# Peptides against a protein of PDB entry 5EIB, part 346

Target 1, 366 residues: chain A of PDB entry 5EIB
Amino acid sequence: VDLEPGTMDSVRSGPFGQIFRPDNFVFGQSGAGNNWAKGHYTEGAELVDSVLDVVRKESESCDCLQGFQLTHSLGGGTGSGMGTLLISKIREEYPDRIMNTFSVMPSPKVSDTVVEPYNATLSVHQLVENTDETYCIDNEALYDICFRTLKLTTPTYGDLNHLVSATMSGVTTCLRFPGQLNADLRKLAVNMVPFPRLHFFMPGFAPLTSRGSQQYRALTVPELTQQMFDSKNMMAACDPRHGRYLTVAAIFRGRMSMKEVDEQMLNVQNKNSSYFVEWIPNNVKTAVCDIPPRGLKMSATFIGNSTAIQELFKRISEQFTAMFRRKAFLHWYTGEGMDEMEFTEAESNMNDLVSEYQQYQDATAD
Target 2, 366 residues: chain A of PDB entry 5EIB as posed
Amino acid sequence: VDLEPGTMDSVRSGPFGQIFRPDNFVFGQSGAGNNWAKGHYTEGAELVDSVLDVVRKESESCDCLQGFQLTHSLGGGTGSGMGTLLISKIREEYPDRIMNTFSVMPSPKVSDTVVEPYNATLSVHQLVENTDETYSIDNEALYDICFRTLKLTTPTYGDLNHLVSATMSGVTTCLRFPGQLNADLRKLAVNMVPFPRLHFFMPGFAPLTSRGSQQYRALTVPELTQQMFDSKNMMAACDPRHGRYLTVAAIFRGRMSMKEVDEQMLNVQNKNSSYFVEWIPNNVKTAVCDIPPRGLKMSATFIGNSTAIQELFKRISEQFTAMFRRKAFLHWYTGEGMDEMEFTEAESNMNDLVSEYQQYQDATAD

## One batch from the design tools (peptide; made by RFdiffusion4, then SolubleMPNN)

Design b2_p30_1_s4 (from b2_p30_1, 13 letters changed)
Fold by OpenDDE base, seed 3:
Structure b2_p30_1_s4 (fold): chain B 366 residues (1-366), chain A 30 residues (1-30)
Amino acid sequence: as target 1 above (366 residues)
Amino acid sequence: KRAEEIRRRIAERRAERAAELAARLAAIAA
């Protein structure tokens, strides 16, 4: 789904364009112009019913509908505005189904869109209320991984999207292969989300290796485990050492010793015990799938629910506040029928979320 | 009127969330 036809044409002409049903391509003509309000209230609102018709049709064809997965950007107008409108409408129609998102956070290092802080803040407000699970994929973190870890001098959107794809494949492994931990979206939510509003995850993927170092790297369980818990490997721009993990899931793929996995997972928890909350018992879950990803002997995917994710929301909030105090570009949003109070409500809800994470970070077992 | 209603709703939601958080923290301490 897109408000721009050119994106859909690119998908159709791509190497996997033929795997999608032609009738499931829904697109507009006018675009959102990087304006959340155009995506949410005007251009997107005109298209949303056509998308919902497709969603209903596909949902009715499912033998066992678990829920929905949305991939979107929070910096643009379509992914942010129309994406959150779609989430809201799907939640209204399917209140008993899981809503899962892969939400790409904007960064000034990657995009020159000035109004991204508005789009992101307005989107986060919707995600707090209408999603059950949100994987926070930060373009800043992806850029830093590409540049520092992968040694790409000039990271492209293609390079960033490769990391996103690897992560999405990793976190969905348990959903796609039988007999795994978190075999459905609801079980994942139960294991990962101890508090309903605190459903934002930092993902990570290992191995991440530069082309020049590939020949020297042994793929071992200890190395995967070490890289997976490394702060530099997080695909959300926050340092887990500045907070505490509420819950963690680790998904290993490939032929490996379960005993070795368990030993390494215990070792990393013990070594990093100060970075876990002590009052949530058994808060680390491990799964092993014997089927490796394409082109790798083994991999590990990390899902962390950490109070450190407040750093991401603080960054967005600071950028938002700096713009909103100046009333910069507000006329673009109010002209689409938004009230200035919607900005204040969104800002307030995001700040409340930050405060909630901080309170749980500071909580001790008495 | 709409601004006052939104402010009231925000304040109510904050109070509810604060109470819920306090109850959860109390349950963890018990």
Scores: peptide ipSAE 0.014, ipTM 0.447, DockQ to the pose 0.636
Fold by OpenDDE base, seed 4:
Structure b2_p30_1_s4 (fold): chain B 366 residues (1-366), chain A 30 residues (1-30)
Amino acid sequence: as target 1 above (366 residues)
Amino acid sequence: KRAEEIRRRIAERRAERAAELAARLAAIAA
């Protein structure tokens, strides 16, 4: 789905364009112009019914519908505005199904779109209320990984999207291969989301290796485990050491010893025990899939529900506040039918979320 | 028990903040 036809044509003409049904390509003629309000109230609102018709058709064809997965950007107008509208409409029609998102967080390092903090804040407000699980894929973190870890001097969207695809493949492993931990979206929610509003995940992937060093790197279970818990491997720009893990899932792929995985996972938990809440027992889950990703002997994917994720929301909030206090560009949104009150509500809800994370971070077992 | 207490305290603080926000919004609308 897109409000711009050119993006859809690129997907259709791509190497995997044929895996999608032609009738499932829904697109508009007028883009959102990086305006959340255009995506949510005007251009996106005109297209959303056509998308819902496709969603209904595909949902009816499912033998066992678990829920929905949306991939979208929070910086643009389509992914943020229309994406959150679609989430809301699907939630209304399917209130008993799981809503899962891969939400790409904006960064000034990656995009020069000045209104991204508005689009992100307005989107987070919707995601807090209308999603059950949200993977926070932060363009800030992706850029830093590309630059610092992968040694790419000028990271491209292609480089960032490669990390996104690896992460998405990793976190969906248990859904795609039978007999795994978190084999369904509901079980994932039960294991990862102890508090309904705190459903924002910090994903991570290992190995992350520069092209020049790949041939010299041994892939071992200890190395994967260490890298997976390293802040430098997190796809969200927050340091887990500045918070506490509520829950963790680790997904290993490749031929490896389950015993060795369990030993290394125990070791890393013990080493990092101060960074876990002590009042949630058995809050680390591990899965192993014998099928490695393409081109790797083994990998590990990390899913963390950490109170450190508040650093990401604080960054967006600070950027939002700096613009909103000046009423910068508000006329672009109000001209599409938004009220200034919606901005204040969104800001407040995001600040409440930050405060909730902080309370759980400070909570000690007495 | 402690998780329930924490959830209760969070709910109470959210209610307080919602009331403060409502008061601020009312003051802006006046």
Scores: peptide ipSAE 0.022, ipTM 0.432, DockQ to the pose 0.053; fails the geometry check
Fold by OpenDDE base, seed 2:
Structure b2_p30_1_s4 (fold): chain B 366 residues (1-366), chain A 30 residues (1-30)
Amino acid sequence: as target 1 above (366 residues)
Amino acid sequence: KRAEEIRRRIAERRAERAAELAARLAAIAA
């Protein structure tokens, strides 16, 4: 789905364009112009019914519909505005299905679009209310991983998207292979989301290695375990050492000793015990899949529900506030039928979310 | 006290979600 036809043409002409049904390509003509309001209230609203018709058709063809997965950017107008509209509409029609998202957070390091803080804040407001699970893919973190870890001097969108794809493949491993922990979206939600509003995850993937170091790096369970818990390996731009993990899932792929995995997972928890909440028992879950990812002997994917994710939302909030106080570009949104109150409500809800994370971070066993 | 309350809320919410999941899985299997 896109409000611009050119994106769809690129997908269709791409190496995987043939895997999608032609009738499942739904697109507009005018685009959203990086405006959430155009995506949510005008251009997107005109297209959403056509998307819902396709969603219904595909849902009816499913033998076992667990839920929906949306991949979208929160910085643009289509992914943010129309994406959240679609989430809302699907939630209304399928209230008993899991809503899962991969939400790409904007970064000034990657995009010069000035209104991204508005689009992100308005989107987060919707995600808090209408999603069950949200993987936070932060372009800030992806850029930093590419630059610092992968030693790419000028990270491209291709480099960032490679990290996203590896992560998406990792976190969906348990859904795609039988006999795994979190074999369905709801089990994942039960294990990962102790509080309904606190459903935002920090993903990570290991191994991440620069081309120059690949030949010298051993792929071992201890090294994977160490890297996936490293703050520099998080695909959300927050330091887990500044917060506490509520829940963690680790997904190992490849031929390895389950005993060794369990030992290393226990060791990393013990070494980092101060960064876990003490009041959630058995809050770390581990899965092992014998099938490695393509091109790797083994990998580990990390899913963290951490109170440190408030740093991401604080960053967005600060940027939002700086623009909103000046009413910068606000007329672009109000001209599409939005009220200024919607901005204030969205900001308030995001700030409440930050406060909730902080309260749980500060909660002691007493 | 606060930790116990939080633990209780987590347990309740996990139980509710588990029940909802079980109901949904049952409906799908059905």
Scores: peptide ipSAE 0.017, ipTM 0.456, DockQ to the pose 0.028; fails the geometry check
Fold by OpenDDE base, seed 5:
Structure b2_p30_1_s4 (fold): chain B 366 residues (1-366), chain A 30 residues (1-30)
Amino acid sequence: as target 1 above (366 residues)
Amino acid sequence: KRAEEIRRRIAERRAERAAELAARLAAIAA
C-alpha cells in the first residue's frame, strides 16, 4: 500500500514483484508529502476503505487467522499516518486478533525530512494503544551497523533495507517452520510482553560481517551468541547495558548442537545477569531451526524486550519538543484537520511510556 | 484543565488497553 503510484511500479518491476497478487496493490495518486496528517485524516482516509476490503478478502481466505503484520516507516506520511490509521481500523474490526508491526524509526543521519519527529511521535502514540507487538527497527542503528560493522563508506537505503529484510526473516522463522517455540503470534506475545504497554522489541541479527572479513569468519554458536548480545548489533539505537531485559527470545538457524546452544545461552545470561530483571523467571527463550537462511551455514536472531528502548523514545521526544515549542510546521498538520491537542497527547503518552520503562528498570524483587 | 483532561484520557486508554491485552493473554493461557 502506498499513497504514491510510483512506489508500486517499483515493487511490481522488482525481482519478486510477481509473488504478490495484483489486486492486493492498493495505491493513491497524491502522496502524503511526508505529513502524518495527510496520511491519517485526508489522503490516507480516502484510501483506507479500499485497503480494508483487501484485508477482509485475504482474512476470509485464511484457515486460521492469527493476526496482522504491518511494515511501515514512522518518518514518512504514508507509513506513519496511513499505517496507524490502518492499524486502528483493523483493531476495530478484528479486536481479538494480534496486531504486529515492523516499525522503522527515523534518523537525521539517513533522512533530511524535518517533520520526522512529529510523524514518529504521532505514530508511537498510536502504536502504544493499538499494537500488541512492535519490532523497533531504527534507521540510526541500521546506518551505524552499515558504517561500522559492514564497513560501508556511504550506506544507502538499499543497504539498510537488506538489514531490515534479514531481521524480518529471522524473527518470523518460528512462524514459518513447524514445531518451534513461539510458533504463533499469541504465544510470542505471552512470552515477550509481560506488561501490555511494554511491547516494543529490540531486534538483532547475526552474523553481520563486512565483505572483506567474510572469508576469515568462522560461524560458531559461541560467536553468534556473542554477536547477538552485542550492543553494536542491535537494530534499535539503544544500548542494552543502559537498561534491563524484561524478556528475550533467541532464534538459531542451521545445523548445530542444541546442547551447545543451551550452554552458550546460559553462559551469556550469567555473564550479563545485571542486565536482566531478576523478578521475571525464565525470561529467556531459545529456539533452534535446522534450516539455515539462504547463503549462510547458521544464523541467530535476537528479540529483546528491554527497558533500554526508552533511549530511542527519548531521542524522538527531544526532537519533537524542540520543534513543537516553536510551533514549527504545525500549520501543515492543522490544515489537514488535526488539533494541536493531539500533539500534546502524543508527547505525553510517549513520555509516560518512557517513565513506565524506567519504573520497571528500577524495580526489585523486594 | 486541558493538561488534566489529556492526562485523564491517556490514563483511561491505558487502562482499557491493559484490560484488553490481559484478557487476550488469559485466553491463550487457557
Scores: peptide ipSAE 0.017, ipTM 0.458, DockQ to the pose 0.124

Design b2_p30_2_s1 (from b2_p30_2, 17 letters changed)
Fold by OpenDDE base, seed 1:
Structure b2_p30_2_s1 (fold): chain B 366 residues (1-366), chain A 30 residues (1-30)
Amino acid sequence: as target 1 above (366 residues)
Amino acid sequence: SKIREELLKKRKEKEKKRKEEEEKLRKLLE
């Protein structure tokens, strides 16, 4: 789904364009112009019913519908505005189904789109209320990984999207291979979301290796475990050491000893015990899938529900507040039928979310 | 738009319920 035809044509003409049914390509003509309000109230609102018709058709064809997965950006107008509109509409029609998102967070390091903080804040406000699980994929973290870890001098969207794809493949491993931990979206929510509003995940992937170093790197379970918990491998620009993990899932892929995985996972928890909440028992879950990802002997994917995710929301909030106090570009949104109060409500809800994470960070076991 | 008015109404209702639930949760943590 897109409000621009050119993006859909790129998907259709791409190597995997044939995976999607032609009738499932729903697109507009005008785009959202990086305006959340165009995506949510005008251009997107005109297209949403056509998308819902496709969603219904595909849902009816499912033997057992678990829920929905949306991949979208929060910096643009379509992914943010129309994406959150679609989430709300699907949630209304399917209130008993899981809503999962892969939400790409904007960064000034990656995009010069001035209004991204507005689009992101307005989107987060919707995601807090209408999703059950949200993977926070932060363009800032992706850029930093590409530049610092992968040694790419000029990271491209292709490089960032490669990391996104690896992460998405990792976190969906258990959904794609029966009999694994978190084999369904509901089980993932039960294991990862102790508090309904605190459903924003910090994903991570290992190995992250520069092209020049790949040939010299041994892939071992200890190395994967260490890298997976390293802040430099997180796809969200947060330091886990500045918060506490509420819950963790680790997904190993490839031929390895389950015993060795369990030992290394225990060791990393013990070493980092100060970074876990003590009042959530058995809050670390591990899965091993014997099928490696393409081109790797083994990998590990991390899913963290950490109070450190508040750093991401604080960054967006600070950028939002700086613009909103100046009423910068507000007329672009109000002209699409938004009220200034919607900005204040969205800011407030995001700040409340930050406060909730901080409260649970500071909570001790009685 | 009708969609906006409906969405705004639902948001206000959700936010009210949220605040009521948060207040209940605060009282449970105190």
Scores: peptide ipSAE 0.026, ipTM 0.420, DockQ to the pose 0.080
Fold by OpenDDE base, seed 5:
Structure b2_p30_2_s1 (fold): chain B 366 residues (1-366), chain A 30 residues (1-30)
Amino acid sequence: as target 1 above (366 residues)
Amino acid sequence: SKIREELLKKRKEKEKKRKEEEEKLRKLLE
């Protein structure tokens, strides 16, 4: 789905364009112009019914519909505005189904789009209310990984999207291979989301290796375990040491000893015990899939529900506040039928979310 | 717009339910 036709042509002409049903391509002509309000109330609202018709058709064809997965950018107008409109409409029609998202967070290091903080804040307000699980894929973190870890001097969207794809492949491993931990979306929610609003995940992937160092890197279970918990391997720009893990899932892929994995996972928990909440028992889950990812002997994917995710929301909030206090570009949103009050409501709800994470970070077992 | 009003109403109703659910879960962990 896109409000720009050119995006759909690029998908169709891509290496995997043929895997998508032609009838499932829904697109507009005008684009959202990086405006959340265009995506949510005007141009996106005109297209949403056509998308819902496709969603219904695909849902009816499912033998066992678990829920929905949306991949979208929060910085743009279509992914943010129309994406959150779709989430709201789908949630209304399918209230008992899981809503899962891969939400790409904006960064000034990646895009010069000035209104991205507005689009992101307005989107987070929707995600808090209407999703059950949200993977926070942060363009800030992706850029830093590309530059610092992968040694790419000028990271491209292609380089960032490669990390996104690796992360998505990792976190969906349990859904794709039967008999694994979190084999369905509801089970993932039960294991990972102890509080309904606190459903924003920090994903991570190991190994992250520069092309120049690949030949010198021996991949071991201890190294994978250590790197998976390293802040430098997180796809969200948060330091886990500045917060506490509510829940963790670790997904190992490749031929390895389950015993060694369990030992290393216990060791990393013990070493980092101060960074876990003590009042959630058995809050770390581990899965091992014998099937490695393409081109690797082994990998580890991390899913963290951490109170450190508040750093991401604080960054967006600070950027939002700096613009909103000056009423910068508000006329672009109000002209699309939006009220200034919705900005304040969205900011307030995101700040409440930050406060909730902080409360649980500071909570001790009695 | 009518769409805005409907969406805002639904958000407020969902937020209330989420807070009620969270409070129930908090009490189970205390």
Scores: peptide ipSAE 0.022, ipTM 0.392, DockQ to the pose 0.055
Fold by OpenDDE base, seed 4:
Structure b2_p30_2_s1 (fold): chain B 366 residues (1-366), chain A 30 residues (1-30)
Amino acid sequence: as target 1 above (366 residues)
Amino acid sequence: SKIREELLKKRKEKEKKRKEEEEKLRKLLE
């Protein structure tokens, strides 16, 4: 789905364009112009019914519908505004189904779009209320991984999207292969989300290796485990050492010793025990799938629910506040049918979310 | 329709003005 035809044409002409049904391509003629309100109230509102018709058709064709997965950006107008409208409409029609998102967080390092903090804040407000689980894929972190870890001097959207695709493949491993931990979206939510509002995940992937060093690096379970828990490998720009893990899932792929995986996972928990809450028992889950990703002998994917995610929301909130205090560009949103009060409500809800994470960070076992 | 063409023209003008204002704000936030 897009409000611009050009992106859909790129997908259709791509190497995998034929895997999608032609009738499932829904697109507008005029983009959102990086405006959340255009995506949510005007251009997106005109297109949403056509998308819902496709969603209904595909849902009816499922033998057992678990839920929905949305991939969208929070910096743009279509992914943010129309994406959150679509989530709301699907939630209304399917209130008992899991809503899962891959939400790409904006960064000034990646985009010069000044209104991204507004689009992100307005989107987070919707995601807090209408999703059950959200993977926070932060363009700040992706850029830093590309530049610092992968040694790319000029990271491209292609380089960032490669990390996104690896992560999405990793976190969906248990859904695609039988007999795995978190084999359905509901089990994932039960294991990862102890509190309904605290459903924002820090993803990570290993191995991350520069092209120049790839030939010299042995892939071992200890190295994968160490890299997966490294703050520099987090695809959300926050340091887990500044917070506490509520829950963790680790998904290993490839032929490896289950015993070695269990030993390394125990060792990393023991070494980092201060960074876990002590009042959630068995809060680390591990899965091993014998099928490696394409082009690798083995990999590990990390999913963390950490109170450190508040650093990401604080960054967005600070940027939002700096613009909103000046009433910068508000007329672009209000002129599309949005109320100025929605900005204040969204800011308040995001600040409440930050406060909730801090409270659970400071909570001790009785 | 003629109305749709006028609306599209106004949107393009509005979008141009938005980009100019965004660039001014970026310079103010630097």
Scores: peptide ipSAE 0.018, ipTM 0.463, DockQ to the pose 0.034; fails the geometry check
Fold by OpenDDE base, seed 3:
Structure b2_p30_2_s1 (fold): chain B 366 residues (1-366), chain A 30 residues (1-30)
Amino acid sequence: as target 1 above (366 residues)
Amino acid sequence: SKIREELLKKRKEKEKKRKEEEEKLRKLLE
């Protein structure tokens, strides 16, 4: 789904364009112009019914519908505005189904779109209320991984999207292969989300190896375990050491010893015990899938529900506040039918979310 | 249709104005 036809043409012409049903390509003509309000109230609102018709049709074709997965950016107008409109409409029609998102957070290091803090804040407000699980994929973190870890001097969107794809493949492993931990979206939510509003995840992937070092790197369970818990490998721009993990899931892929995985997972928890809340028992879950990812002997994917995610929201809030105090570009949003009060409500709700994370970070076991 | 061409023209003009304002705001936030 896109408000721009050129994106759909790129998908169709791509190496996997033929795997998608032609009728499931729903697109507009005008784009959202990086405006959340265009995505949410005008251009996106004109297209949403056509998308919902496709969603209904695909939902009816499911033997057992667990829920929905949306991949979108929060910096643009389509992914942010229309994406959150679609989430709201799907939630209204399917209130008993899990809403899962892969939400790409904007960064000034990656994009020059000035209104991204508005689009992100307005989107986060919707995600807090209408999603059950949100993987926070931060373009800043992805850029830093590409530059520092992968040794890419000039990271491209292709390089960033490769990390996103690896992460998405990793976190969905349990859904795609039977007999695994978190084999459905609801079980994942039960294991990962102790508090309904605190459903924003920090993903990570291992191995992350530069092309020059790839031939010299032994892939071992200890190295995967160490790397997936390393703050530098988090795909959200926050430091887990500045917060506490509420819950963690680790998904290993490839032929490895379950005993070795359990030993290494215990060791990493013990080494990082200060970075876990003490009052949530059994808050680390481990899964092993014998099927490796394509091109790797083994991998590990990390899912962290950490109070450190508040750093991401604080960054967005600071950028938002700096623009909003100046009333910069508000007329672009209000001119599409949005109320100025919605900005204040979205800012307030995001600040409340930050406060909630901080409260649980500071909570001690009685 | 003439209406579609006019709408497309108006949209292009709005998008150009938007980019110009975005660039101004970027400079204000730097």
Scores: peptide ipSAE 0.013, ipTM 0.404, DockQ to the pose 0.031; fails the geometry check

